# Peptides against a protein of PDB entry 6RO1: the designs that were tried, part 12

Target 1, 216 residues: chain A of PDB entry 6RO1
Amino acid sequence: LGKEIEEYIHKPKYCLPFLQPGRLVKVKNEGDDFGWGVVVNFSKKSNVKPNSGELDPLYVVEVLLRCSKESLKNSATEAAKPAKPDEKGEMQVVPVLVHLLSAISSVRLYIPKDLRPVDNRQSVLKSIQEVQKRFPDGIPLLDPIDDMGIQDQGLKKVIQKVEAFEHRMYSHPLHNDPNLETVYTLCEKKAQIAIDIKSAKRELKKARTVLQMDEL

## One batch from the design tools (peptide; made by RFdiffusion4, then SolubleMPNN)

Design b1_p9_4_s3 (from b1_p9_4 with E1M P9K)
Fold by OpenDDE base, seed 5:
Structure b1_p9_4_s3 (fold): chain B 216 residues (1-216), chain A 9 residues (1-9)
Amino acid sequence: as target 1 above (216 residues)
Amino acid sequence: MELYELYEK
C-alpha cells in the first residue's frame, strides 16, 4: 500500500508543483535509503529514450542529502551513498531523479541562500533534526488527494482500502496477522502523519494568529 | 526565527 502510493506521488505531473526550495523529501535509491533531505531546486532535461529515440523529459531534483564521507571522496566517479547510522556524514547537494522520491513532506524549511559553505549545509541538517523532534510520530506528508490534487481513481481506491483496513483494525483488534502489522504500522504512520499535518496546520494557524496579534 | 512553513491550500 505505501509503495502503491509512492508510484503516484513521484510522478512529475503530480510532484513538480511541490518541489520548491526547502521542501522536505525522502530519497531512496535501490537499497540506499538517504532518509529525509531538502529540495534545493529542480531542472527539466531533454532526454532521448534509448529504445525509441523519442524525446522524453528527464526531471532532476537537486536534494541536500546526508551522505557518507567515503562516498564524497569518490564523488567524481561514484554515486553518493547515504551516511551510516553511526556516522555524522556530510550534507551534499545530490542530483536525484524525481522517481526516486519516496515521500514528500508538507514541511518546507527555510534554507540558506548559499549552500556552498559546509556550515550552511550542516545548518540544514540541524533544521531537519529539529523538525524530526517536533514530529515524534514522523515528519508530516503531503496528502496526495487534498494537497497534491491527485484525482486518479487507482489512488483513491488504494486510500479507501487503507481507510477500510484501518477501520477494520480499530473495530476488530483480534486479527494478529503479522502481514497486517506491517501494513498497519505504515497506515498508522500515514494516518498519524495526516493527523499531525492537521494538528500542525491548526497550530501554525494559531501561531500565525498570535504573531499577527503581536504585530498589532 | 521560523524554522519551517507547512503547506496550506
Scores: peptide ipSAE 0.457, ipTM 0.919, DockQ to the pose 0.635
Fold by OpenDDE base, seed 4:
Structure b1_p9_4_s3 (fold): chain B 216 residues (1-216), chain A 9 residues (1-9)
Amino acid sequence: as target 1 above (216 residues)
Amino acid sequence: MELYELYEK
């Protein structure tokens, strides 16, 4: 189900409007999971399909990702690799094909204007980690229907299946499965965090409105 | 210091 949603959200026609500087995105390339990174910019590359001569535009997003130090030494010839869990790694701007975006967050970070200094790039990692602390059940995602405006009936059917599954899980409390309590606790935490996000958004909007009124 | 904004429709 999550992978089926991914197949919609990574399409340029849906995601490009949301790829502003500071947008949190997940990047996954085959076996390489970079986790959460930050959009720096995107570009449209003119490509010609080798067999048809048709223009097939490639969309490349520059994403600030936590990379292994080993991969940086070979950066001239090899693709960047994700940092190992126990590795500090280094934040690097990596060109990523848009279809490799596995998730898009509603969060847009304030980022330094100059990302050339290592300290500025590493400050963004600290910001990501702080956001993750504020969202213990995971960084909030853009809603593919409500936020991204995806009208595809296939996606709607996937969402309906998820909702029906969730509803069945809640309607049949298997009182005795200790694994269900863990799932419920995770779902309740996720729901509470979604509420806390919505409240924090309202407070931040109010605070920003007050700050904008004080600057006027 | 504002760390982030959230998408608002």
Scores: peptide ipSAE 0.464, ipTM 0.920, DockQ to the pose 0.658
Fold by OpenDDE base, seed 2:
Parts: C-alpha cells; sequence; structure tokens
Structure b1_p9_4_s3 (fold): chain B 216 residues (1-216), chain A 9 residues (1-9)
C-alpha cells in the first residue's frame, strides 16, 4: 500500500507544484535510502525515447541529501551513497529523478540562499534533525488527496483499503487469530503508511498550533 | 527564528 501510494505521489503531474526550494522529500534509489532531504531546485529536461521518437520529458530535482563521505571522494564517477545511520554524513546537492521521491512532506524549511559553503549545507542537516525532533511520530506528509489534489480512483481505493485495514486492526483485537504472522508482515507495512497519514494529519494540527504559538 | 512553514490550502 505505501508503495502503491508512492506510485501516485512521485508522478510529475502531481508532485511538481510542491517541489519548491526548502520542501522536505524522501529519496530512495534502489537499495539506497537517503531519508529526508531538502529540495533546492528542479528542472525539466527534454528526452527523446530512442525507440519511438516520442518526447518524454525527464524531471530532475536537485535535492540536498545526507551522503557518506566515502562516496563523495569519487563523485565524478560514482553515484552518491547515503550516510550510515550513525554517521553524521555530508550534505550534498544531488540531482534526482522525480520518480525516486518516495515521500513529500508538508514541511518546507527556510534554507540559506547560498548552499555552496559546506557550513550552510550542514546547517540544513541541523534543521532537518530539529524538525524530526518536533515530529516524533514522523515528519508530516502531504495529503495526496486533500493537499496534492490527486483525484485518481485507484488511489482513493488504496486509501480506502488502508483505512478499512486500520479500522480492522484497531477494532478487532487480532489477539486470537493464529494466521496473524503472515497477515502481520504484509499488514504492518500497510498499516504503517496509514498511521503515517493519520499521524501526519494530527501533527499538522499540532504544528499549526505550535507555529501559531511561536508567533504569540 | 522560524525553522519551517507547513503547507496550507
Amino acid sequence: as target 1 above (216 residues)
Amino acid sequence: MELYELYEK
């Protein structure tokens, strides 16, 4: 289900309006999870499909990502690698294909105008970490229907299945069903996403309250 | 100092 939602949100027709500088996004490339990064800029590149001659525009977003220091030494030839969990890492601007965005946050950071200095890039990492502390249940996501305006019936059906599944998980004490383990592994991944949507809605309400309180 | 803004409709 999370992957199914991801297949909608990473589509350029839905996500491009939200890719402003400072927007928090998650980036995944195959087995590499970069976690939360910050949008710096995006560009549309003309691509011609070699077999059809059809113009298929490539959308590239420049994302400030936490990279391993080792991967940066060979930056001319090797793809950037994510920092290890226990590593501080180095913040680098990485060109990312838009379809590699696994999540888009409602949070947009205030970022330095000049990201060329290392200190300015590392200050953004501190900002991400501070946001993560403020959202212990996870950084809030854009609502794919309410915020992103996705009207696709397939997505609505996915969300309804997630909500119905969450409702069943919370309303039925699954305490007694012996087939629980096989259902849990598929269902935990599905439930986590719905929890993330619902927690994001709650934290949006709290964070709006906190932002309003910090202005007082 | 404001750290971030949230998307509002």
Scores: peptide ipSAE 0.457, ipTM 0.920, DockQ to the pose 0.687
Fold by OpenDDE base, seed 3:
Structure b1_p9_4_s3 (fold): chain B 216 residues (1-216), chain A 9 residues (1-9)
Amino acid sequence: as target 1 above (216 residues)
Amino acid sequence: MELYELYEK
């Protein structure tokens, strides 16, 4: 279910309008999970398919990602690697193919205008960590239908299955099947994310309203 | 200082 939704949201035709500077995105590449990064910009590149000679447009998004310091030393020859769990890492701007975006957040950070200084890049990591603290149940996702406007009937069926599964899970806590725990953790995260988006939108609207009232 | 904005329609 989560992977099936990912197959829709990472398509350029759906996600490009949301890839503004500061947008939080998750990046995965060949088993490497970079976690949450921040969009810096995107570009369209012309690619020629090797077998057909047809021009296939590739979309590359520059994402500020937490990378291993070891991978940075070899940056001339090696692909960036995610920071190890116990590693501080370093924030680097990494060119990422748009289809490697595993999630897109409703959150858009305010970021420094110049990300060339290391301190400015590391400040963005602090901002991500602060956002994660504000969303203990997970960073809120864009709604693929309501926010992203995806009209695909396949996606609507997937969402309906997710909602029906979530409703069944919450109405009847299903028995101790160990294979369900992994699906449960993903579905509980998703339903909790939907509740948390609604609560966090309310809290942020309240916080903005309070800040605007204090400035009045 | 606001840290972030949320997408609103």
Scores: peptide ipSAE 0.462, ipTM 0.919, DockQ to the pose 0.667

Design b1_p9_4_s4 (from b1_p9_4, 5 letters changed)
Fold by OpenDDE base, seed 5:
Structure b1_p9_4_s4 (fold): chain B 216 residues (1-216), chain A 9 residues (1-9)
Amino acid sequence: as target 1 above (216 residues)
Amino acid sequence: MKLYDLYKK
């Protein structure tokens, strides 16, 4: 359900009006989770679709992200990597394709006008950390319907399912259980084990199919 | 110093 919502939010037609300087956004690129960063600006680039040759606009957002110190500064050739959890990292302005935005916050920071100095960029990290302290339940998200004005019926159905699930969760007798955190952790572990078993069964089925082909 | 605003628009 969360991934289905993300597929709407990261579309340029919906998110571009909200990509003002200082807007908090989450950035994910495959296995690289940068977490929360800050929009600096965005640009429209001319692009040609590789399969059709049609002109397709590419939207690039410059996002101030916490990067590993191993990331080359201003390297056009190497992709920035997120800072490790135990690493301080360095704030870098990274060009990001708009479809890599996994979330958009209602929070818009005041940022320095000049982000060329390292100290100015690092001050923004302190601001993000302070916002996170003020929102212990997580940084608030833009509502895709009420704030972003998305009218898509598919999204409305997803939101209704989420709301119905949340209502059931909060109305559950265990919601006020002092052991709720332990129960959630056990449920997450059980869910992960179930996924791993399903994956292992799929690989076993593939391996058996290959062995049967070699015996023919 | 004001840290942020909640801009929904």
Scores: peptide ipSAE 0.325, ipTM 0.887, DockQ to the pose 0.716; fails the geometry check
Fold by OpenDDE base, seed 1:
Structure b1_p9_4_s4 (fold): chain B 216 residues (1-216), chain A 9 residues (1-9)
Amino acid sequence: as target 1 above (216 residues)
Amino acid sequence: MKLYDLYKK
């Protein structure tokens, strides 16, 4: 469900109006999760679809991201890599395709006008960390319907499913159970056993089918 | 110093 929402919000037609300087965004590129970064600017690049010859504009957003120091040495030839969890990293302005934005925050930071100095870039990291402290339940997201104005019926159905799921989760009688963790662990074990039994039965059926074919 | 705004548009 979360991934389905991402498929809407990262579309240029919806997100571009919200990509102002200072906007907090999450960037994910395949296995590389940069976490929260800050929009610096965006640009439109002309592109042609190889299959149709149609103009397919690419939107590139420059995002200030916490990068590995190792990736900075080869910045001219290699894509930036996210800082490791145990690494301090360095804030760098990275060009990112807009579809790689996994989340957009309602938070817009005040950022230095000149991000060329390292100290100015690192000050933004301190600002992100301070915002995270102020939002212990997570940095607030733009609402795709109420804030971003997305009218797509498919998205509305996804949101309704999320809301229904959340309602069921929070209304569950065990929600306030002090043994909830134990109950969840037992339920997960039971579910895993059921999956394993089903898998074993499938393999047994395959084996029997092979044996029956060998007897024919 | 103001750190951020909640800017929805």
Scores: peptide ipSAE 0.336, ipTM 0.890, DockQ to the pose 0.735
Fold by OpenDDE base, seed 3:
Structure b1_p9_4_s4 (fold): chain B 216 residues (1-216), chain A 9 residues (1-9)
Amino acid sequence: as target 1 above (216 residues)
Amino acid sequence: MKLYDLYKK
């Protein structure tokens, strides 16, 4: 459900109006989670679809992200990598494709006008950290319906399912059960066992199929 | 100093 919502939000037709300088956004690229960064600017790049020859504009957002110091040493040849959880990291402006934005905040920071000095970039990290302290339950997100004005019926159905799920979760008798963590762990173990059984059955079927093919 | 603004409709 969360991923389905993300697929709507990161579409240029919906998110571009909200990508102003200072907007907090989350950036995730495959296994690399940069967490919260700050929009600096965005640009439209001309692109041509290889199969149709149709113009398909790419949108690149420059985001100030906390990067690993190791990745910055190799910045001439390698893409920036997120700072490790135990690392201070360094704030860098990274060009990011808009579809890599996993979340957009209602928060818009005041940022320095000149981000070329390292101290100015690092000051933005302090600002992000201060915002995170002010929102212990997480940095507030733009509402895709109320704030972003997305009218897509598919999204509305997803949101309704999320709300219904949350209502059921919070109304469930186990929600206030002090043993919830134990019950949850047991449910996860049961689910994992079911996956393992299904995997083992598939492997057994493959092995039998190979044996039958060798007998033909 | 004001640190941030919140989007409001």
Scores: peptide ipSAE 0.299, ipTM 0.864, DockQ to the pose 0.864
Fold by OpenDDE base, seed 2:
Structure b1_p9_4_s4 (fold): chain B 216 residues (1-216), chain A 9 residues (1-9)
Amino acid sequence: as target 1 above (216 residues)
Amino acid sequence: MKLYDLYKK
C-alpha cells in the first residue's frame, strides 16, 4: 500500500507543482536510501522512446542529498551513495529522476541562495536535522488527496483500504487470536503506512499550530 | 530566523 501510494505521488503530473526550492523530499535509488533531502531545482529534458519514437519527457530534480565522502571521490564515474548512518556525510546536489522521489513533505526549508560553498550545503543538513527533531513521529508528508489534489480513483481506493485496515487494527483488540501471525506481516506493513499517514497529519496540525503561535 | 514554512500548495 505505501508503495502503491508512492507510485502516484512521484508521477510528474502530480508532484511537479510541489518541487519548489527548499521542499523536503525523500530519495531512494534501488537499494540506496538517501533519506530526506532538499529540492534545489528541476528540469524537463526531451527524451525519445527508442522503440516508438514518441516524445517521453524526462524530469530531473536536483536534490541536495547527504552523500558518503567515499562516493564523492569517484563522482565523475560513479553514482553518489548515501552517507552511512554513523557518518556526518557531505551534502551534494545530485540530479535524480522524479520517479525516485519516495516522499514529498509539506515542509519547505529556507535555504541559502548560493549552495556552491560547502558550509552553505552543510548548513542545510543542520536545518534538516533540526526539522527532524521537531517532528519526532516523522517529517510531515503532503496529503496526496487534500494537498496534492490527486483525484485518481485507484488512489482513493488504496487510501480507503488503508483507513479500513487501520480501523480494523485499532477496533479489533488483536490480543486474542494466535493465528494472526501470517496475516500480521502483510498487515504490519499496511498498518505502518496508515500510522505514518495519521502521524503526518497530526504533526502537520501541531506544526501549523506552532507556526501560528510563533506568529502571535 | 525562520527555519521552514509549511506549504501545501
Scores: peptide ipSAE 0.327, ipTM 0.893, DockQ to the pose 0.580

Design b1_p9_5_s1 (from b1_p9_5, 4 letters changed)
Fold by OpenDDE base, seed 1:
Structure b1_p9_5_s1 (fold): chain B 216 residues (1-216), chain A 9 residues (1-9)
Amino acid sequence: as target 1 above (216 residues)
Amino acid sequence: SFSVSRLKK
């Protein structure tokens, strides 16, 4: 459901109005999670689809991201890589395709006018960390309906499902049980055992089928 | 400093 929401919010028709300089955005590129960065600017690039000749505009957002220092050495030819969790990293302006935005925050930062100096870029990282400290439960997201104004009925249905699921989860009698973690672990073990039994039964059925074929 | 930017209702 979260991924389904993401498929709406990263669409240019919805997100472009919110990609102002200083907007906090989360960037993911396949296996590379850059985490939270800051929008510097965006641009529309003309592109032509190779097979159809149709105009397919590319939307590129320049995002200040925490990158590994190793990725900077090969910066001329290699894509930026996210900093490791234990690494300080360095803030770099990275061109990102808009569909790689996994989240958009309601928070907008003031950014330095000149991001060429490393100290100015690193100051933005400090600002992001301060925001994260102020929001221990996570940086606030733009609401796709209330903040972004998305009217798509498909999205509304997804949101309703999420809300209904969350309500059921938090209304569960065991939600406030101090033994919830123990109960959850026991339930997970029971579920795993049930899967293992089902797998074993399938293997046994296959083995019996093979044995029956050998007796045939 | 940061601000929360929401669409005006």
Scores: peptide ipSAE 0.019, ipTM 0.659, DockQ to the pose 0.092
Fold by OpenDDE base, seed 4:
Structure b1_p9_5_s1 (fold): chain B 216 residues (1-216), chain A 9 residues (1-9)
Amino acid sequence: as target 1 above (216 residues)
Amino acid sequence: SFSVSRLKK
């Protein structure tokens, strides 16, 4: 159910107005979970679909993310990797496609004007950690309906299902209802399948883009 | 200290 909500939130038509500098966002790319980062900049890139000639604009957000130090060395050729759990990592500005945003916070941070110095980037990590300390139950999310103004009936139905599920979980704390685990697992599987289909479509699009770049 | 702004409803 959370993943079904994610599929609405990361759509450009809904999230773009909220991608201002300083906005906290979560970034996840397949197996690479970067966790919480901070929006630095947003850009719309003109793109033409190679097969249809239709305009398919690419939305790129530069996000300050905690990256592994190893990913820094090969940053020109290799995709940034998230810091390992045992690693401090380094905050880096990473260009991220908008559909890779897994969550958007209601919180905006003040960020340094110049993010070229490492100390300025690392200061933002300290700020994220302070926010996390203030919100032990998790960094607050934008409400898709109340904050983001999404009117989609499909989303409203998903939210109603989430609320009904949460209500059932809290109302029956003692019932390890094997059906709840089954429904949760099925919802996770369905959500994972939806992510995998979207990932596969993105990989297919990337593969086509790379093939087009190799043909140029 | 950091400056945090929340989206005002």
Scores: peptide ipSAE 0.021, ipTM 0.671, DockQ to the pose 0.074
Fold by OpenDDE base, seed 3:
Structure b1_p9_5_s1 (fold): chain B 216 residues (1-216), chain A 9 residues (1-9)
Amino acid sequence: as target 1 above (216 residues)
Amino acid sequence: SFSVSRLKK
């Protein structure tokens, strides 16, 4: 279900308006999880290569990512690799295809104007780490419906299924009652309450995020 | 110090 949501949010028609400089994004390429990085710039690459039957424009976002030191800086030839868990790594600007964005945060950071100096890039890592410290439950995500304005009915159904599943998981320890209908109605009421609590917690987390951001 | 901006809903 999380992957199904990801398939919507990484679509250019939905995510491009949110890919401003300083936006926190999560990047994953197959087995390579870069974690959280920061958008530096966005560019539309027209597929100028006449021979690739791919009619669709490729969208590339430049993302400042924590890379292995062995990764070549801005190498056109070699793909950057994520820093190993025990490695310090280095922040590098990496061109990323938009479909490789696994998450988009509601948070935007101020970034240095000049990212050529290593110290300026590493300062952004410190900023990401500070944000992570302020959000122990994880960096806040854009809401696909409320923040991103995605109206797709398929996504709404997925979200409803996620909410219903989350509700069932949280209600399951209390389900000694054999009456499925009462359980469903109580699950719907508790789902609505859990949605309301999750919405209230999201709003509180949003308000707290804004407050914590104002304290930054 | 870094400034964090949030998308206003």
Scores: peptide ipSAE 0.019, ipTM 0.668, DockQ to the pose 0.110; fails the geometry check
Fold by OpenDDE base, seed 2:
Structure b1_p9_5_s1 (fold): chain B 216 residues (1-216), chain A 9 residues (1-9)
Amino acid sequence: as target 1 above (216 residues)
Amino acid sequence: SFSVSRLKK
């Protein structure tokens, strides 16, 4: 269900208005999960489909991402790789195709005007980490319907199914159905995504105010 | 110090 929602939100027709500088976004490329990064800018590139001659514009967003230091050594020939859990990594501006955005936050950061200095890029990582500390249940997401204005009935049905599933899961804590274990493992991944959506909705209702975060 | 803004509804 979370993946189904992702298939809507990463479409240019929906997400482009929200890709302002400082917007928190989550980037995933196949097996490479970069986690949360910050939008720097985006560009539209003209592309023509080779078989149909149809104009298929490509959208590239530059995202400040935590990258492995190993991947930076080969940056001329190799794609950036996410930092390992055990490494600090380095924040780099990475060009990302818009369809690789797995999530878009309601949070927008003020970023340094000049991101060329390493210290300025690393300061943004500190800001992301501070946001994560403030939101222990996860960084708040844009609501696809209420915030992004997506009118697609398919998405509405998906969200309704998620909400109904969450409601059943929380209202019936003791469903002793023995088939629940296999359903639970699949449902835990789905439920975590559903919890993230619901927590994000609750937090959006509470936090109408610009959060000033002091660097402690 | 850094500021975090949310989408204004």
Scores: peptide ipSAE 0.020, ipTM 0.691, DockQ to the pose 0.110

Design b1_p9_5_s2 (from b1_p9_5, 4 letters changed)
Fold by OpenDDE base, seed 2:
Structure b1_p9_5_s2 (fold): chain B 216 residues (1-216), chain A 9 residues (1-9)
Amino acid sequence: as target 1 above (216 residues)
Amino acid sequence: GFSTRRLVK
């Protein structure tokens, strides 16, 4: 179900308006998970399909990603590799095809105007880590419907299935607990807390459309 | 922009 949602959000027709400089995005290429990076810029490249002559534009986003130090040595010939969990790595600007974006955050960061100095790039990593500390349950995502304006009925059906599955997962433990009444009151409280968290996340989202890092 | 690497495909 998460992969099915990803297939919608990474489509250029939906995600391009949200790929502004400073936007947090998650990048994954097959087995290489880079985690969260920051959009630097976007470019549309003209491409012609060799067999049909049809215009098939390539969408490339330059993303500041935490890369392994080993991958820096062969940067001209080899693809970037993600930093290992145990290494510091280095933040590098990596050109990424838009379909490799696995997630898009509601958070935008201020980035240095000049990303040539290593210290400026590494400062962005510190900013990402600070955001991650503030969101232990994960960095906030753009809502595909409410934020991205996706009207596709297939996506709506996927979201409904996710919500129904989550509801069943939370309701199934309730059927096995002999203290049904206490569990119902706890589940109503938990459901209300989930609604309140969703509402608070929406209000926080209205207030945090630009996380001014100046209040950090 | 400063692109240091090949396109990730």
Scores: peptide ipSAE 0.038, ipTM 0.767, DockQ to the pose 0.026
Fold by OpenDDE base, seed 4:
Structure b1_p9_5_s2 (fold): chain B 216 residues (1-216), chain A 9 residues (1-9)
Amino acid sequence: as target 1 above (216 residues)
Amino acid sequence: GFSTRRLVK
């Protein structure tokens, strides 16, 4: 269900109006989760489909992402890689195809005018970390209907299914069906584990942010 | 302090 929503929000016709400089976005490329970054700019590139000759414009967004140190050395020849959990990494401006945006936040940051200095890029990481501290339950997302104005009936049906699933997941602990209790205890444990993983990731991130502030 | 603008419509 979350993936189905993602398939709508990353479409250029919906997300482009929200890709202003300073917008928080989440970037994921297959197995590479960069987490939250900040939009620097976007560009539309003319592309012609090789088989049909039809114009298929490519949309590239430049995003400040926390990259591994190895990505610095190979930036000209290799794709950027996310920083390992145990490393600080470095904030880099990475060109990202718009369909790789897994989430768009309602939060927009001020960014330095010059992002060439490492210190200016790293200051943006500090700002992201401060936002994450302010939003313990996670960085707030744009609502696809209310904020993004998506009127697609398919998306509305997906959201209704999510809401109905959430409602069932929360209402079912009150019904003593022993077979449902096992599935719901697993779903609640999975939801609670997802919340606890999110909380533990937040606490680990807070602890790492405190450690990063103490090292400056 | 960082300037966060919540772009609420």
Scores: peptide ipSAE 0.023, ipTM 0.691, DockQ to the pose 0.079
Fold by OpenDDE base, seed 1:
Structure b1_p9_5_s2 (fold): chain B 216 residues (1-216), chain A 9 residues (1-9)
Amino acid sequence: as target 1 above (216 residues)
Amino acid sequence: GFSTRRLVK
């Protein structure tokens, strides 16, 4: 359900109005979770699909992200990598495709006008960390309906399902069970296994589709 | 300045 909401939020038609300088955003690229970063700017790039000749606009957002020190050495040629949890890392401006935004915060920070000095970029990390301290339950998200104005009925149905699920989860008699953590860990493992099975089935379906295309 | 880094895709 969270992923289904994400599929709406990262659409350019919905998120672009909220990608102002200083907006907190979360960036994920496959297995690379950069966590929370800060929008610097966005740009629309004209791209032509090679096979169809159709104009496929590419939306790129420049985001200040906490990158690994290793990412600094090959910064011109290699993709940025997220800092390890135990690593301080370095804040860098990274061009990110808009669909890699996994979350958009209601919080907007003031950022230095000049982000060329490392100290100015690192000051933004301190500001993010301060926001995280103020919100121990997590940085507040933009509401996709109330803040982002998304009118899609599919999204409304997803949100209603999330709310109904959360209500049932918190009203469940086991919510006060001292073994709740164990039950939750087992339920999370089961849910993760179900996601992994669904992913594996999608990959198998893609692989079969590719194999069927190779047999054609 | 603009990042000259490769796009995170």
Scores: peptide ipSAE 0.026, ipTM 0.683, DockQ to the pose 0.027
Fold by OpenDDE base, seed 3:
Structure b1_p9_5_s2 (fold): chain B 216 residues (1-216), chain A 9 residues (1-9)
Amino acid sequence: as target 1 above (216 residues)
Amino acid sequence: GFSTRRLVK
């Protein structure tokens, strides 16, 4: 269910209005969880080559993320990697595809105007950590309906199911509704299928781009 | 110190 909500939230038509500088966002790339970062800038990169029937512009957001020291050395050639849990890491401005945003917070931070100095970037990490201390139950999320204004009936049905699930979990201390596990498993399977379809579409897109390069 | 602004659209 959380993944189904994520599939709505990370859609450009819904999230772009909320990607202002200083907005807290979670970034996840496959197995790489960066946790909470801060939006620095939004850029529309439409590398729509006119001849690629690829209609959908790619949206990139620059996000301050806590990166591993190893990733800093290879930053010119390799993708950024999240800092290990026990690692201090370093805050870096990372270009992130909008569909890799796993969550968007209602919290917006003031950020330094110049993020070139390491100390200015690390000050933002201190600010994130201070926000996390103020919210022990987690950094507050934008409500997809009330805050983001998403009117999609599919999302409303997902939220209603989540609320009903939560209500049942709190009302019935016996974790034993086998129907809830089935619904959760079906929702996870559906979410996984949606991820797999999205992955397959991306691979097909890459393959078509390579084929188009070989035909040129 | 940091200032946080809750932005609700």
Scores: peptide ipSAE 0.014, ipTM 0.644, DockQ to the pose 0.091

